# Ledger of designs, part 162: peptides against a protein of PDB entry 5VZU

Target 1, 271 residues: chain A of PDB entry 5VZU
Amino acid sequence: GRTLEDIFHEHMQELILMKFIYTSQYDNCLTYRRIYLPPSRPDDLIKPGLFKGTYGSHGLEIVMLSFHGRRARGTKITGDPNIPAGQQTVEIDLRHRIQLPDLENQRNFNELSRIVLEVRERVRQEQQEGGHEAGEGRGRQGPRESQPSPAQPRAEAPSKGPDGTPGEDGGEPGDAVAAAEQPAQCGQGQPFVLPVGVSSRNEDYPRTCRMCFYGTGLIAGHGFTSPERTPGVFILFDEDRFGFVWLELKSFSLYSRVQATFRNADAPSPQ

## One batch from the design tools (peptide; made by RFdiffusion4, then SolubleMPNN)

Design b2_p23_6_s4 (from b2_p23_6, 7 letters changed)
Fold by OpenDDE base, seed 2:
Structure b2_p23_6_s4 (fold): chain B 271 residues (1-271), chain A 23 residues (1-23)
Amino acid sequence: as target 1 above (271 residues)
Amino acid sequence: AIDFSEIPDLPLMPVPFEGPKAM
């Protein structure tokens, strides 16, 4: 029978062949576009820029990280047979922080899945509510003709009654110890490990993380067929490294900053 | 030029053939 290794080699050969076919289709029609690095803002979670990301069987891809208010975006600079260059490979919602459990419970994929799917449902509810408020605000300008319909007068009824006594029971005010939300210690990274059954191209990933956020990743069939957004976790490790857990694919992408300095890569100042 | 020579050849881990869609 074919081994898992044989199947993998065949699949890798197929992906290389597909990449070659897609590249060769453009042999006579190359369009070059200048890429500008996004300007850094003080409120950006980390410095925006180019990252090299692990994409499982596709290997390494170049992604531009940019910040857009309370959202971050990863845009493919390199394309593959599934997802072309210029697509938003990841979209991160910086409003929806994910709290990872302790290190023991982080090994449980079902626990991570539960946490992410609960956040996904909240994001969906907020989108529905915000859509309804925008819809109802336009509908109510119909001129209510105020027809003055009249004053009918009903009616009396009655009176009872008595007495009951003043029981003193001086129940002590139980001190509601406001559980002071311990300010998440901004200094020491939380211990981090991938869940069992999440595939990583390399086991050499950071074992501490600063913070996590809900996000979505783009997946598609060959030739960008039936593209869809899948739920995942953005993991900030440090200023130069982040991860994305693709929940449905049980895959982990590690992104590392490209350390190359580019001359004249800054966006022209808006005049 | 992006020096891709600093990108270690990450071992091609057999990602099991996940379904018809990829990242």
Scores: peptide ipSAE 0.253, ipTM 0.537, DockQ to the pose 0.210
Fold by OpenDDE base, seed 4:
Structure b2_p23_6_s4 (fold): chain B 271 residues (1-271), chain A 23 residues (1-23)
Amino acid sequence: as target 1 above (271 residues)
Amino acid sequence: AIDFSEIPDLPLMPVPFEGPKAM
């Protein structure tokens, strides 16, 4: 029977062949669409823009990072045989921070898996609860045709009773337990290492991270068959680098900012 | 919002082999 290694080898050969076919087809008439950079907002975790992502066997792909309130999105600008251009390769929930353990425990894939899956279940619960509130809120506005029942003029009963004395109940000042603002640990990068058994294209990834968030990655078969979202971890390294750990695939994608300056790349103001 | 889903990919040649799901 074919080994998993044989299947991976055949798949790699196929991807190389496909890439060769596509690159050879660039001699054909191409349709070009202008891509605009997303506008930067003050609340953006990092400056939005183009990143070079490592996609294992596919190699380097171009991804647009954009921010949408408490969500970040990576959108493929270059597609591959599995995931077409324009697809959201990663979707990050900036509400759900992942706390990485110490370096020793970060090497344990099962510990990272546990942490991510616990957050996945919380996200799922919040989506169910928010779906229920949105569902219940729509159900009760049946048009009550309030027939105007006639205004019976009920009478002016009068009197100003006077003298309620002010009871000086000296309520003790409840100790405002100052919720210790956990000092926003501004800027000290946490030591970072990939779990054992997570594949990366290179071992040359940042060994410190600022913060991590729960996210989902898009996976599919060739021709975008059976697309699904898999759980993962978004890792912010710095202003120009982030990573994504594809938990189920045991893969790591490193994203590095495209340092090229683009003229007139700003999105036109929505008219 | 710019709908990036409308970015045409390169025409995927139909690959006869269902490889493993990938990213």
Scores: peptide ipSAE 0.230, ipTM 0.533, DockQ to the pose 0.345
Fold by OpenDDE base, seed 3:
Structure b2_p23_6_s4 (fold): chain B 271 residues (1-271), chain A 23 residues (1-23)
Amino acid sequence: as target 1 above (271 residues)
Amino acid sequence: AIDFSEIPDLPLMPVPFEGPKAM
């Protein structure tokens, strides 16, 4: 029977052949698109820009990291046979931190899966609740033809009455000092290790992380068939490195900043 | 946002094999 290794090798050969066919077809017509680097904002988690990412069998791909309020986005600059260039390979929810367990429990894939799936369910609930509030606001302003019905004038009546009592009870307002959530100090880097059974193309990844967030990764068949979002973990290592754990695929992508400076890569200022 | 929807879809050779989904 074919081993998992045989299937992987056959799939790798197919991917190499597909990549060769695509690159050989470029000799007939090259379309150049200018890519602009996103402007850096003060509230960006790290400087946006180009990263080289490890995509398992596909090898190295170029990804643009950008920030969109409380979301981060990785966009493929290079495509592969499954996910074309220009697709959002990862989408990160910066509102939903993932708390990694201690280093011993980080080796347990089921523990990471539990934590991520609990956060996924919270994100889904928040999206459903926010969808209900936006739906009720389109109230029926049907045109009420206000017919002008007339003026009738009545009438008097008067009077009474009196007393009741002033009960003083001066209950002291207990100052519930709302513990201001201290802005999460960029804490000392937590020890980091991949769970057992998560494939990494290279074991040379950072062994400490600053913070993690819930995110989704885009997966598809060849030719971008049946595209879907799968749950994952964005791992910030440092200013120049992040990772993504593809939970369902049991794969890890390491992203490292492209250190090359590009002339005229800044987006034109919106006039 | 760079609208990448204007990248002409490279004519995806219909590889008829429903291979495993990849990233």
Scores: peptide ipSAE 0.243, ipTM 0.558, DockQ to the pose 0.320
Fold by OpenDDE base, seed 5:
Order: C-alpha cells, then structure tokens, then sequence
Structure b2_p23_6_s4 (fold): chain B 271 residues (1-271), chain A 23 residues (1-23)
C-alpha cells in the first residue's frame, strides 16, 4: 500500500511541478504590477508591509500585511496552486483577543480549539445581530397613500392644577462597575509553544508572544476550487514577526518582515 | 533586489498530507 511518506512525496512532487509550471508560465507573459506599501497609521498594531510567510508544503510566500480599523489583513503577493496572488490569505479580528492558557495547556490542541471555536461563535452571533438591525430599517417605506382623514376638532381638555409635592426619593446610584478593560499589557511576552499535532515547517519560532487574536484563513483546492475561510489564531510575536495557527489544517505559518527597503514603494499621495 | 538568500533552506518537514484544500 502507499505509505504516508509515499503520499507525501507524491504530493510534494505535484506541488513542485505546479510551482514550476506557474513560474515557467511567468517567463512567457510577465505582467508587472506595481505594489504599493500601505500607509502606516498610529493605531496600527505593528507597521504594515511585506512579510515572508511559511505555508507548510507550499514553502515560503510573500504576504502584504495591512490594517483596516479593527481588522488586519494578509494579502498574498505570491500565489500557489491553491490560493492565487491577490487573495486575502488571513483576516484578523482585532476586537477578539485570544488569551492563551499556561504553557502546559498550550500543548493541548483541544484546549486551543475550544478557545478559538468559542470566539468564532461570538463573532457569528455579532454578525447575525448586526445584520438584523440593518435589514429591518429598509422594509417599511411602502408608499402609504395617506388619504387625508378629515380633521376632527380636538376638544380642549381642562387645565387641572399644579399640586407640587417634591418626593425626595434618593435612589442610590448603583455603581455600575465598568469592567475595567485590563490595560493591554504591551510589555511582558507570554511563553508560547505550538500545540501537539500542529505542524510547523521550522521548530525555530519565537517562544514568547505579545498578543493573540481570532482570525480566519483562506483555503481552497487546486485551481482555487471551493474556497472557504477556516478559523485560526493570529499570534503577534514582535514588530517584525507574527504567526497564524490554521486550526482545521493543524498547521502553523510564521511570518517575518521583509527587511528590504523599497525605493518609491509609497502610494502616490492623491493629488 | 529582494534578497531571498536569507531564506534558509528549511528542511521540508513532512507536512501532513494537506487534504484536498490548502492555504
């Protein structure tokens, strides 16, 4: 029977061949598109820009990180046989912070899975509630032909007088203890380890993380067939490194900033 | 030039057979 190793070797050969075909097609018809770096904003979690990302069996890919209010986006600059260039490989919800457990419980894939799926369910509920408020407001402008019903004269009801006893009911203001948003502890990195059974292309990943957020990754079959978003965890390590745990794929992508300075990479100011 | 030389030849760890869908 085919071993897992044989299947892996066949799959790797197929991916290498697909990459070779893709790169060889570029030699025949190179359409050069200028890529602009997104402008940095003060509220950006880290500086936006180009990152080198590990994509398991696909190897290394170039991803543009950008910020869009409370969302971060990774966009493929390089494509692969499954996900073409220009697709949003990751979408991060910066409203939904994930708190990792202690280092022992971080090794448990089922614990991470539970935490992520609980956040996924909250995100779905918020999307359903926000969709209902937007839907109900548009339905009621049916043209009510207001036939002018004749003005019946409202009878003057008499002005009964001003008896003004001031009841001093001193209702104690219940201190709504505003749950103090724990100040984002920007300073102390938490110990970080991948769960058992999550594959990494390299064991040399940062062993401390600053923050984690809920996100979704894009997956598809060869030729971008049946594309879907899968739940995952965005892990901020530092200013130049982040990770994404693909929960359903049990894979980890490490993203490292491209340190190359590009001349004229800034978007033209709208004149 | 984008210096790709700092891409260590990461040993192709046997990534488990990514099912019919990949990243």
Amino acid sequence: as target 1 above (271 residues)
Amino acid sequence: AIDFSEIPDLPLMPVPFEGPKAM
Scores: peptide ipSAE 0.236, ipTM 0.525, DockQ to the pose 0.204

Design b2_p23_7_s1 (from b2_p23_7, 13 letters changed)
Fold by OpenDDE base, seed 4:
Structure b2_p23_7_s1 (fold): chain B 271 residues (1-271), chain A 23 residues (1-23)
Amino acid sequence: as target 1 above (271 residues)
Amino acid sequence: GLYQPVFDPLPESLRPPEHYAYS
C-alpha cells in the first residue's frame, strides 16, 4: 500500500514540478498579449477586474472576473501546469442562485452537494430545452416558394348589430392580498462556513457571504489534458472577495481583488 | 497596459504525468 510518506513524496514531486513548470513558463514566455480590464456596468454584481486566487497547493493565480449578462466568468491571466493562461477557470450562472442552509447544515457536505447537483440538473434541462428550440427553429427555413395566392374577393362589411345594455354587475373588489414582497434582503450577508472535509489553504476566509450562485470550474490534467467542467458554488463575500467551492474536489479557492491601479488598462472605446 | 503571458503549450516532455490538478 502507499505509505503516507510515499503520498507526501509524490505530492512534493508534483508541487516541485508544477513550480518548475510555472517558473519555466515565465522564463520561456516570449509573447505577451495585451489585456484590458472589462468596463464596469451598473448591473454588474461587483466591479469587474483582477483577482488573486489561492489554489491551495498551486499557489497564487491571477483571474480576471467579468460579467456577461446572466453569466460571470473568471479567466486565467496566469496559467498553471494544468490550465493555460486565457482559459475560463470558472463560469458562473447568475440565473441559478444557491441558497445556503443554516450554519449548522452548511457543515454538512452532503447537503451542499445535494443542493448543487439539483441546480446542475436544472441547468442541464434548460440547456436541452434551449437546444431543441434552437434546433427546431433552423429546420423550418425550407424555401417557402411564395406561390402567389390568388386575390380572394373583398367580402362586404357586415352590419351594425344593436345596443346591448351594459349590465351593472357590481363585482365586489376582491381584496388583493398584497403579497408582501419579502424585502429583497439583498444587503444582509448570511453566516458562512465551509463544509466539513472541504479543504481550504487557510481558515482565514470571510465568515459571512452576500449570495451564492451555481457555477462550473475547469479542471484538467497536466499539460491541459482531458479538460472538463466540474460543478461548484460561487460565493460572493463582498465587493473585493469571492470564493469558489469545487464540489467534486472538496476544495475552496478564495479570490481577492488586486488593489493595484493599472494605467491604460481600460478597454478601448468601441470606435 | 496589462499583459498576459502567452505560453506555448508545454512540450510533451515537460508535461507532468496525467494527474487531475485543480486550476
Scores: peptide ipSAE 0.138, ipTM 0.669, DockQ to the pose 0.548; fails the geometry check
Fold by OpenDDE base, seed 1:
Structure b2_p23_7_s1 (fold): chain B 271 residues (1-271), chain A 23 residues (1-23)
Amino acid sequence: as target 1 above (271 residues)
Amino acid sequence: GLYQPVFDPLPESLRPPEHYAYS
């Protein structure tokens, strides 16, 4: 069996290797792309910007969070051995909220897995249906050859007579008391805990969250081999912190806002 | 300004063994 020492050595070797890869990438990097902080919009879930991610085996990474209507995106500013800089590490669907159960049921990984996978199937169905509507809409713009319809003569409409007796069917309007769905209290944080068997770098994560959304994370082998999107949960803790639960990997990443001001980092105003 | 390095793929000799990791 793997000893705790073997696991620790594997982890330390991975951290050293990552640090070496990062250093080697930066030392050999002759080309830099200018990045700009995304402009803040009134409808943004939180202020966009730079976040430091804490990953178990990977250490510290920098991600740019940006908002794109009903989607949010995390873009890697730093790359790792698996996924290079500039890739979209996380994509969040702001249409698909994840409702977390109570704290007792939040410890159950299978319950979280069920909830996330049910949302994933809804997202797939909506993508299939929306793909069909977009496909059918383009097919009907065949060129309407304006064949000149010949002016067929106005046949006189015969005057059919008046005898519509109004039947007084007094159907009583059943008072369907629309149970006012209490607007989900968007403002109060709910208690939060990681499921049993989800790994985090440490136990120092926020124990309350504002809301959760369905998302996908990018995973790959070393050297960006076989890249794929895996389902997960974006967790908004506060204005400066969010998390991502990687469902299939059973891991949690915590992201905290970089509290630095950068000169001339704002996007140029569109002229 | 902020600048992101544009990394070329690491030489094969600097690539760790293939395994899946999260980004």
Scores: peptide ipSAE 0.113, ipTM 0.661, DockQ to the pose 0.557
Fold by OpenDDE base, seed 2:
Structure b2_p23_7_s1 (fold): chain B 271 residues (1-271), chain A 23 residues (1-23)
Amino acid sequence: as target 1 above (271 residues)
Amino acid sequence: GLYQPVFDPLPESLRPPEHYAYS
């Protein structure tokens, strides 16, 4: 079996390697781009801005959260060994809310996996349908020459009469009690727990959440090799905290608002 | 103001072996 020393040595080697990669990236950094805080909009789920993420071996990362209509985006401000600065680490689909089960069933990773994969399938179907509508709209402008095919006068089939009695069957209209969708009380946080087998670097995550959405996270090999998007869950805890569950990785990232005020960091007003 | 470093891709010789360390 791996000794505690072997695990510690492997973790230290990984940490040293990561630090070396970060240092090497900074030594090669010749260019800095000015960033601006995104303007807040009335329809934004929370105030956009800088969040500090804590996840995996990478330690502390800075992500910019921004809103783009029915989508939210996390953009890396700090790079890591796998994903450079400026990449979109998370993309959240605000059209696809995830309803978490009760607290007991939230411990079941397979239940969360089922829910997320069902939403992923819906998103895929909607993308395919939207792709077909855009394709079919271009083709049909061919001039249909309306050849006037002649009006054949099909015949007067006949008269039959009889007297069918009015059966009175007074079927009572069964009151389909429309199950009033209880307005999801937007204000009360649902109890929240991570599924069994989802790793969190910090157990001090919020134990209540406001709402969850389907999202995708960017993963890559070292040096941004083979970048791909994996399914996950965006969890809104409060105005200053959100999480992301990386489903395939069985990991959880916690993001907390950077409370620092930056002078002259607001986006210039569009002139 | 806030500034973001723009990193060029690391040379292949400095790329650690492909372990998908997930961010």
Scores: peptide ipSAE 0.111, ipTM 0.657, DockQ to the pose 0.555; fails the geometry check
Fold by OpenDDE base, seed 5:
Structure b2_p23_7_s1 (fold): chain B 271 residues (1-271), chain A 23 residues (1-23)
Amino acid sequence: as target 1 above (271 residues)
Amino acid sequence: GLYQPVFDPLPESLRPPEHYAYS
């Protein structure tokens, strides 16, 4: 029987071969698409740009981070055998902050899983409700052909109004406790540790994070087969580093800003 | 300028068997 070691070696050889084929395509690539750095906006969580990411099995990749209102996106600049270049590897919902527990409870994968899955369910509900409002607005413009139903003259019975005393039912306005969006305390980083059983290629990840958000990562089989979105956590460490916890995969990807300056990489001003 | 390579998807014959390497 194949040993676990044989299976691991075969899988690693396959991954190395695929990575070699994909990397060799850079040398043989005849077609390049020009890319531009996203314009930075004052409200962007961090400066948009190129980041180098470590994906669990596929090694080092380049991702473009960009901001789109209350969403952030990581777009693959480099492809891998599963996810081609130009795909959105991560989508971050900046409306849904993840609150990490204390450092002791951060080691509990089930606690992180609970928190993320609760947020995923809220996101799903909001998408369903927003879909219903868009659906109901289109249905009512059917032409009411007002068939003139003949006005039967129903007689004016003079119902005597008895003097019903106005009961002052002082319905206390239920204080809709507007869940005060706790102002994103931008200042003090919190201690950060990966849950037990989450794999990282590098144990040298930042041990303090600024804030976390709900996100989804794109996963697929080889050749971009059966692509799906998996839930995860976007972790902002600092201006130049973020992470993504792939919840279902129990993996962590660290992304670090590419410090290289590129001439003529800015988007052309919209004419 | 920055340029992204346009990779052709690996031919199906070069697609390794469906080990869902979820990346």
Scores: peptide ipSAE 0.114, ipTM 0.655, DockQ to the pose 0.589

Design b2_p23_7_s2 (from b2_p23_7, 13 letters changed)
Fold by OpenDDE base, seed 2:
Structure b2_p23_7_s2 (fold): chain B 271 residues (1-271), chain A 23 residues (1-23)
Amino acid sequence: as target 1 above (271 residues)
Amino acid sequence: GLYMPVFPPLPEEWRPPEHYAYT
């Protein structure tokens, strides 16, 4: 029978073969698309631009981070055997912040999974409600002139009135102490650790994060077969680093800004 | 300028079984 070792070796051989096939296409690439760095906006969470991603077996990838109102996108600039260049590797919903627990509870994968899946369900509900509002708006059939059906008569049923006395029960207004939402200290990073069982390529990831958001990552088989979106967490570490936790894959990808400057890479100013 | 390569899809005969999904 096939051993687990045999299956692992077969899988590694397939992965190496797919990498070889995919990388050999670079030597034969006849078509290039010009890309531009996204313009920076004041409301952008961080400066948009090129980031180098570190993934497990795939190695180094280049991703363009861009902002689109309340969403962020990571677009592959380099492809891999699974996902070609130009695909959105990550989609981030900046409306749905993830609150990480304390450092002890951050080690619990099931706690992170619970938090992410609760947010995923809210996102699904919002999408369903927004779909219904768009559907009901088309249903205004024009006003059919409903003919005036005749005025059936007012039956006047009677008046009786007894004088129940007003008891002045002066219930004191209990001061609902509005629990002042402690202003999320926009400047102090939270201690960060990966959950137990989440694979990282290296242990050299930032141990402090600024904020986290719900997002989805794209996964596919070799040759972009069966592409699907999986739930995850976008982790902003600093101006130049972010991570993505792939929840279902139990993996972590670290992205670091490409510090190289590119001449004539800025988007043309809209005329 | 910056340029992204555009590759044709892999031939179907070179696609391994879909049992492995990766990022």
Scores: peptide ipSAE 0.229, ipTM 0.721, DockQ to the pose 0.559
Fold by OpenDDE base, seed 5:
Structure b2_p23_7_s2 (fold): chain B 271 residues (1-271), chain A 23 residues (1-23)
Amino acid sequence: as target 1 above (271 residues)
Amino acid sequence: GLYMPVFPPLPEEWRPPEHYAYT
């Protein structure tokens, strides 16, 4: 019978072969799409740009990080046998900050899972509620068949004008103290460790994080079969490094900024 | 400039069995 080791070895050989086939296509690629570096915005969590990511067995890939209001996206610039170039490998919800527990409880995968799945459920509820408000607004344009209601006679309601002095009840406008959205304080750096059973390519990841957000990662079979979004955690380490914990896969991807400068890579100014 | 390769999907005959979804 195949051992678990045999199955793992065969699977790793298959992944290596598929990676080799897919990467060999770069030499034979006849079609390229021009890409531009995203313009930096003042409200961007970090400078957008190219990052070198690690994807377990897939190794090193290039991802473009970009910001889209309350969302961040990692777009594959290099593809792999599972997820082709141009796909959004990660989508980050900057509305849903993840609070990591203390360093002791960060080792507990079940605790991280609980925290992430609670946020996932909130995101799902918000999507359902927002869908209902959009649905109810369309229902009331039933065609008012303007049946010509007959001209009921204009009863002359009489003119009585009594001068009832409106009492100036000066209802003080309760100052709705707009809860000042506390500027997303770049949280004090928190000690960071991967949960037990979360695999990384190496142990060389930052041991302090600034902040974390809920996100989803794209997974698929070879040839982009059965693509789905899995829950995870975006970990901001610093200006040049972030990570993603793939919760269901129990894996961690580390992304480091590409320090290379590219000529004519900026988006053309909108004329 | 920067360029991203555009590959066609792998032919179905080259797709391994769907045993594992990966990143």
Scores: peptide ipSAE 0.226, ipTM 0.706, DockQ to the pose 0.571
Fold by OpenDDE base, seed 1:
Structure b2_p23_7_s2 (fold): chain B 271 residues (1-271), chain A 23 residues (1-23)
Amino acid sequence: as target 1 above (271 residues)
Amino acid sequence: GLYMPVFPPLPEEWRPPEHYAYT
């Protein structure tokens, strides 16, 4: 049988070959598309912009983070052997916050998997229900001929019914102890650790996160074959750092803001 | 300004077998 070492070597050789093929495309790249930094909005989770991502074997890549209402998007600015530039590497649903368990239970991959898959099923249900409401509304525009329904006469407002005496039934105000919804501590960082068996390029990732959201990542074979969306977790660490846990791949990508300033990189004002 | 490369799709002959989906 193939050893784990043989499989690893074969995989590394394939990655090196595909990286060579992909880099050779840069040498032959005659077409460049101008990109603009997305405008910042007050409701943006963090400032949009360029982030450098680490993808293990692929190395360092540049991703544009942008916000689109209740969705965030990571778009590849640099491509790799699997996913070309201009593709949406991650799509984040900002409606579906993921609550990470305590630090002990965060090490359990199956617990994280359960939480993410439950959210995925909710997202699928919401998409199915919203699809049905949009379908039923289109059917009923039969041309109802506007038959002029005759002006039925304004029936006169019937008179002053008498002052029914206020019965003083002194029902004791049951103290509805308003369970003070403890304001979800939306701003406090929680301890963060990767689950056992999730690969990271290094162990130098933030050990505290602000919040997590459900998302999907784009995966494909080399040359962008059989592209699919896989479930994952967007992890906001701070204003300049986020991560993505690729659940099915058992991998973690860390993204850090590019601090460089670019001239004439702002989107033109909509005319 | 910022620019990203636009690559043509890889020729089918340069597509490795569908064995590995990666990010």
Scores: peptide ipSAE 0.213, ipTM 0.693, DockQ to the pose 0.557
Fold by OpenDDE base, seed 3:
Parts: structure tokens; C-alpha cells; sequence
Structure b2_p23_7_s2 (fold): chain B 271 residues (1-271), chain A 23 residues (1-23)
């Protein structure tokens, strides 16, 4: 019978071959698409731009981080054997913050899985509710044929009277203490550790994070076969570093800002 | 300027069986 080790070895040989084929395409690439750095906005979680991502088996890739209202996107600038360049490797929902537990409970993969799956279910419910409101509003403008209203008659309005004095009960306006939305203390990072059984390419990841959000990651077979989105956690470490936990894959990708400057890489000003 | 390569999809004969999804 095939051992798990035999299956892993066969898969690693295939991955190396596919990586070689895909890398050899770069030397023979006749078609390039021009890309621009996304403009920075004041409300962007961090400065958008190029990040160097570590994907476990694939190694090193370049991802463009961009912000789109309450969503962030990681777009592959370098492709791999599974996911071509120009695909959105991660989509982050900035509406759905994930609160990590204490450091002890962060080691529990089942606890992280519970938290992420609860948020995924909320996102699914919100999408279903928002889809129903958009559908019902358009249907009812059938042409009202103006059938002529016939002249039906006179009926008398009867007179009924009486005076009931409204009592002045001066109910004090209870001060609705607007629960001051405690400004999310954006200040102190919390201790961070990967759950037991989540693979990282190295143990050299930040041990403190600022905030986390729900997101989805794109996965596919070789040649972009059967592409699907899997649930995950976007982890903001600092202005130059973020991570993504691929929940179903039990893997972690670390992304670090590319410090290189590029000439004529800014988006054209909207005219 | 920045540029990304545009590759055609891999031929179907080079696609392995659907058993392994990766990032």
C-alpha cells in the first residue's frame, strides 16, 4: 500500500516539475501587462503596495495589496503552477474583525477554527439577506393602465365628538447614554502564536499582532484546476508585515513589504 | 513601470488529477 510518505514524495516530484515548467515560461513570455501601484487613501488599513509572500511549498511570490472600501485584496504579480499571475490570492473582509483569544487558547486550532467558521456563517447570512432586498424592488412597475374611475357617490361623514383630555404625564427623557463605542484601542499589539498543527515555512514570524480580519484564500490544482475559496484569517502585524492563516490547509503565509522604489509605477491621476 | 507576465493556461494534458489543491 502507498504510505503517506510515498504520496508526499510523488506530490513533491510533481510540484517540482510543474514549478520548472512554469518558471521556464517566464524566459519565453512574449506578453506582459503593465501594472500600477494602487493610490494610498487616508482610510487604508496600511499603505497599499507590493509584498513578498512566503507560500509553504511554492517559496517566494510577489503580491499586490490593495484596498477597496471595506475589502482588501492580495493580487498575485508572480504566478505559480496552481494560481496564475493576476488572480486574487486573498480577499479580506474588513467588516469582520476576528478577536484572537489569549496566548494559551491561540495554540488550540479547534478554537481558531470555531471563531473563523462562526464569522463565515455571519458573512453568508448577510449576503443572503442583502440579495433578497435587491431582488424584490424591481418587479412591480407593471404599467398601471389608467382605468377610468367611475363616479361613486356621496356618503355622509358622521359627527362624533368627545373631548378626552390628554394627561400631561411628563415622563423624564431617560438619557440614552449612547454607549460610547470604546475607540478600538488601536494601540497595543497582542501576543501572537500559530496554533499547533499549522505549518509555517519558518518560525520567524512576528510574535505580536495589531488586529485580525476574516478573509478567503484562493486554492487550485496545477494549471488552475478546480479553483475555490477557503476560509482564513488575515493578521496585521505592522505597517510592513501581514500574514494569512489558511484554515483548511493548516498553513500560514507571511508577507513583507517590498522596500524597492519603482519609477513611473504610480497610477495615472484620474483626469 | 511594473509589468506582470500573461501566460496561457496550461494544456489539459499537463494538468494532473484533481487530488491536490494548493495556494
Amino acid sequence: as target 1 above (271 residues)
Amino acid sequence: GLYMPVFPPLPEEWRPPEHYAYT
Scores: peptide ipSAE 0.232, ipTM 0.715, DockQ to the pose 0.550

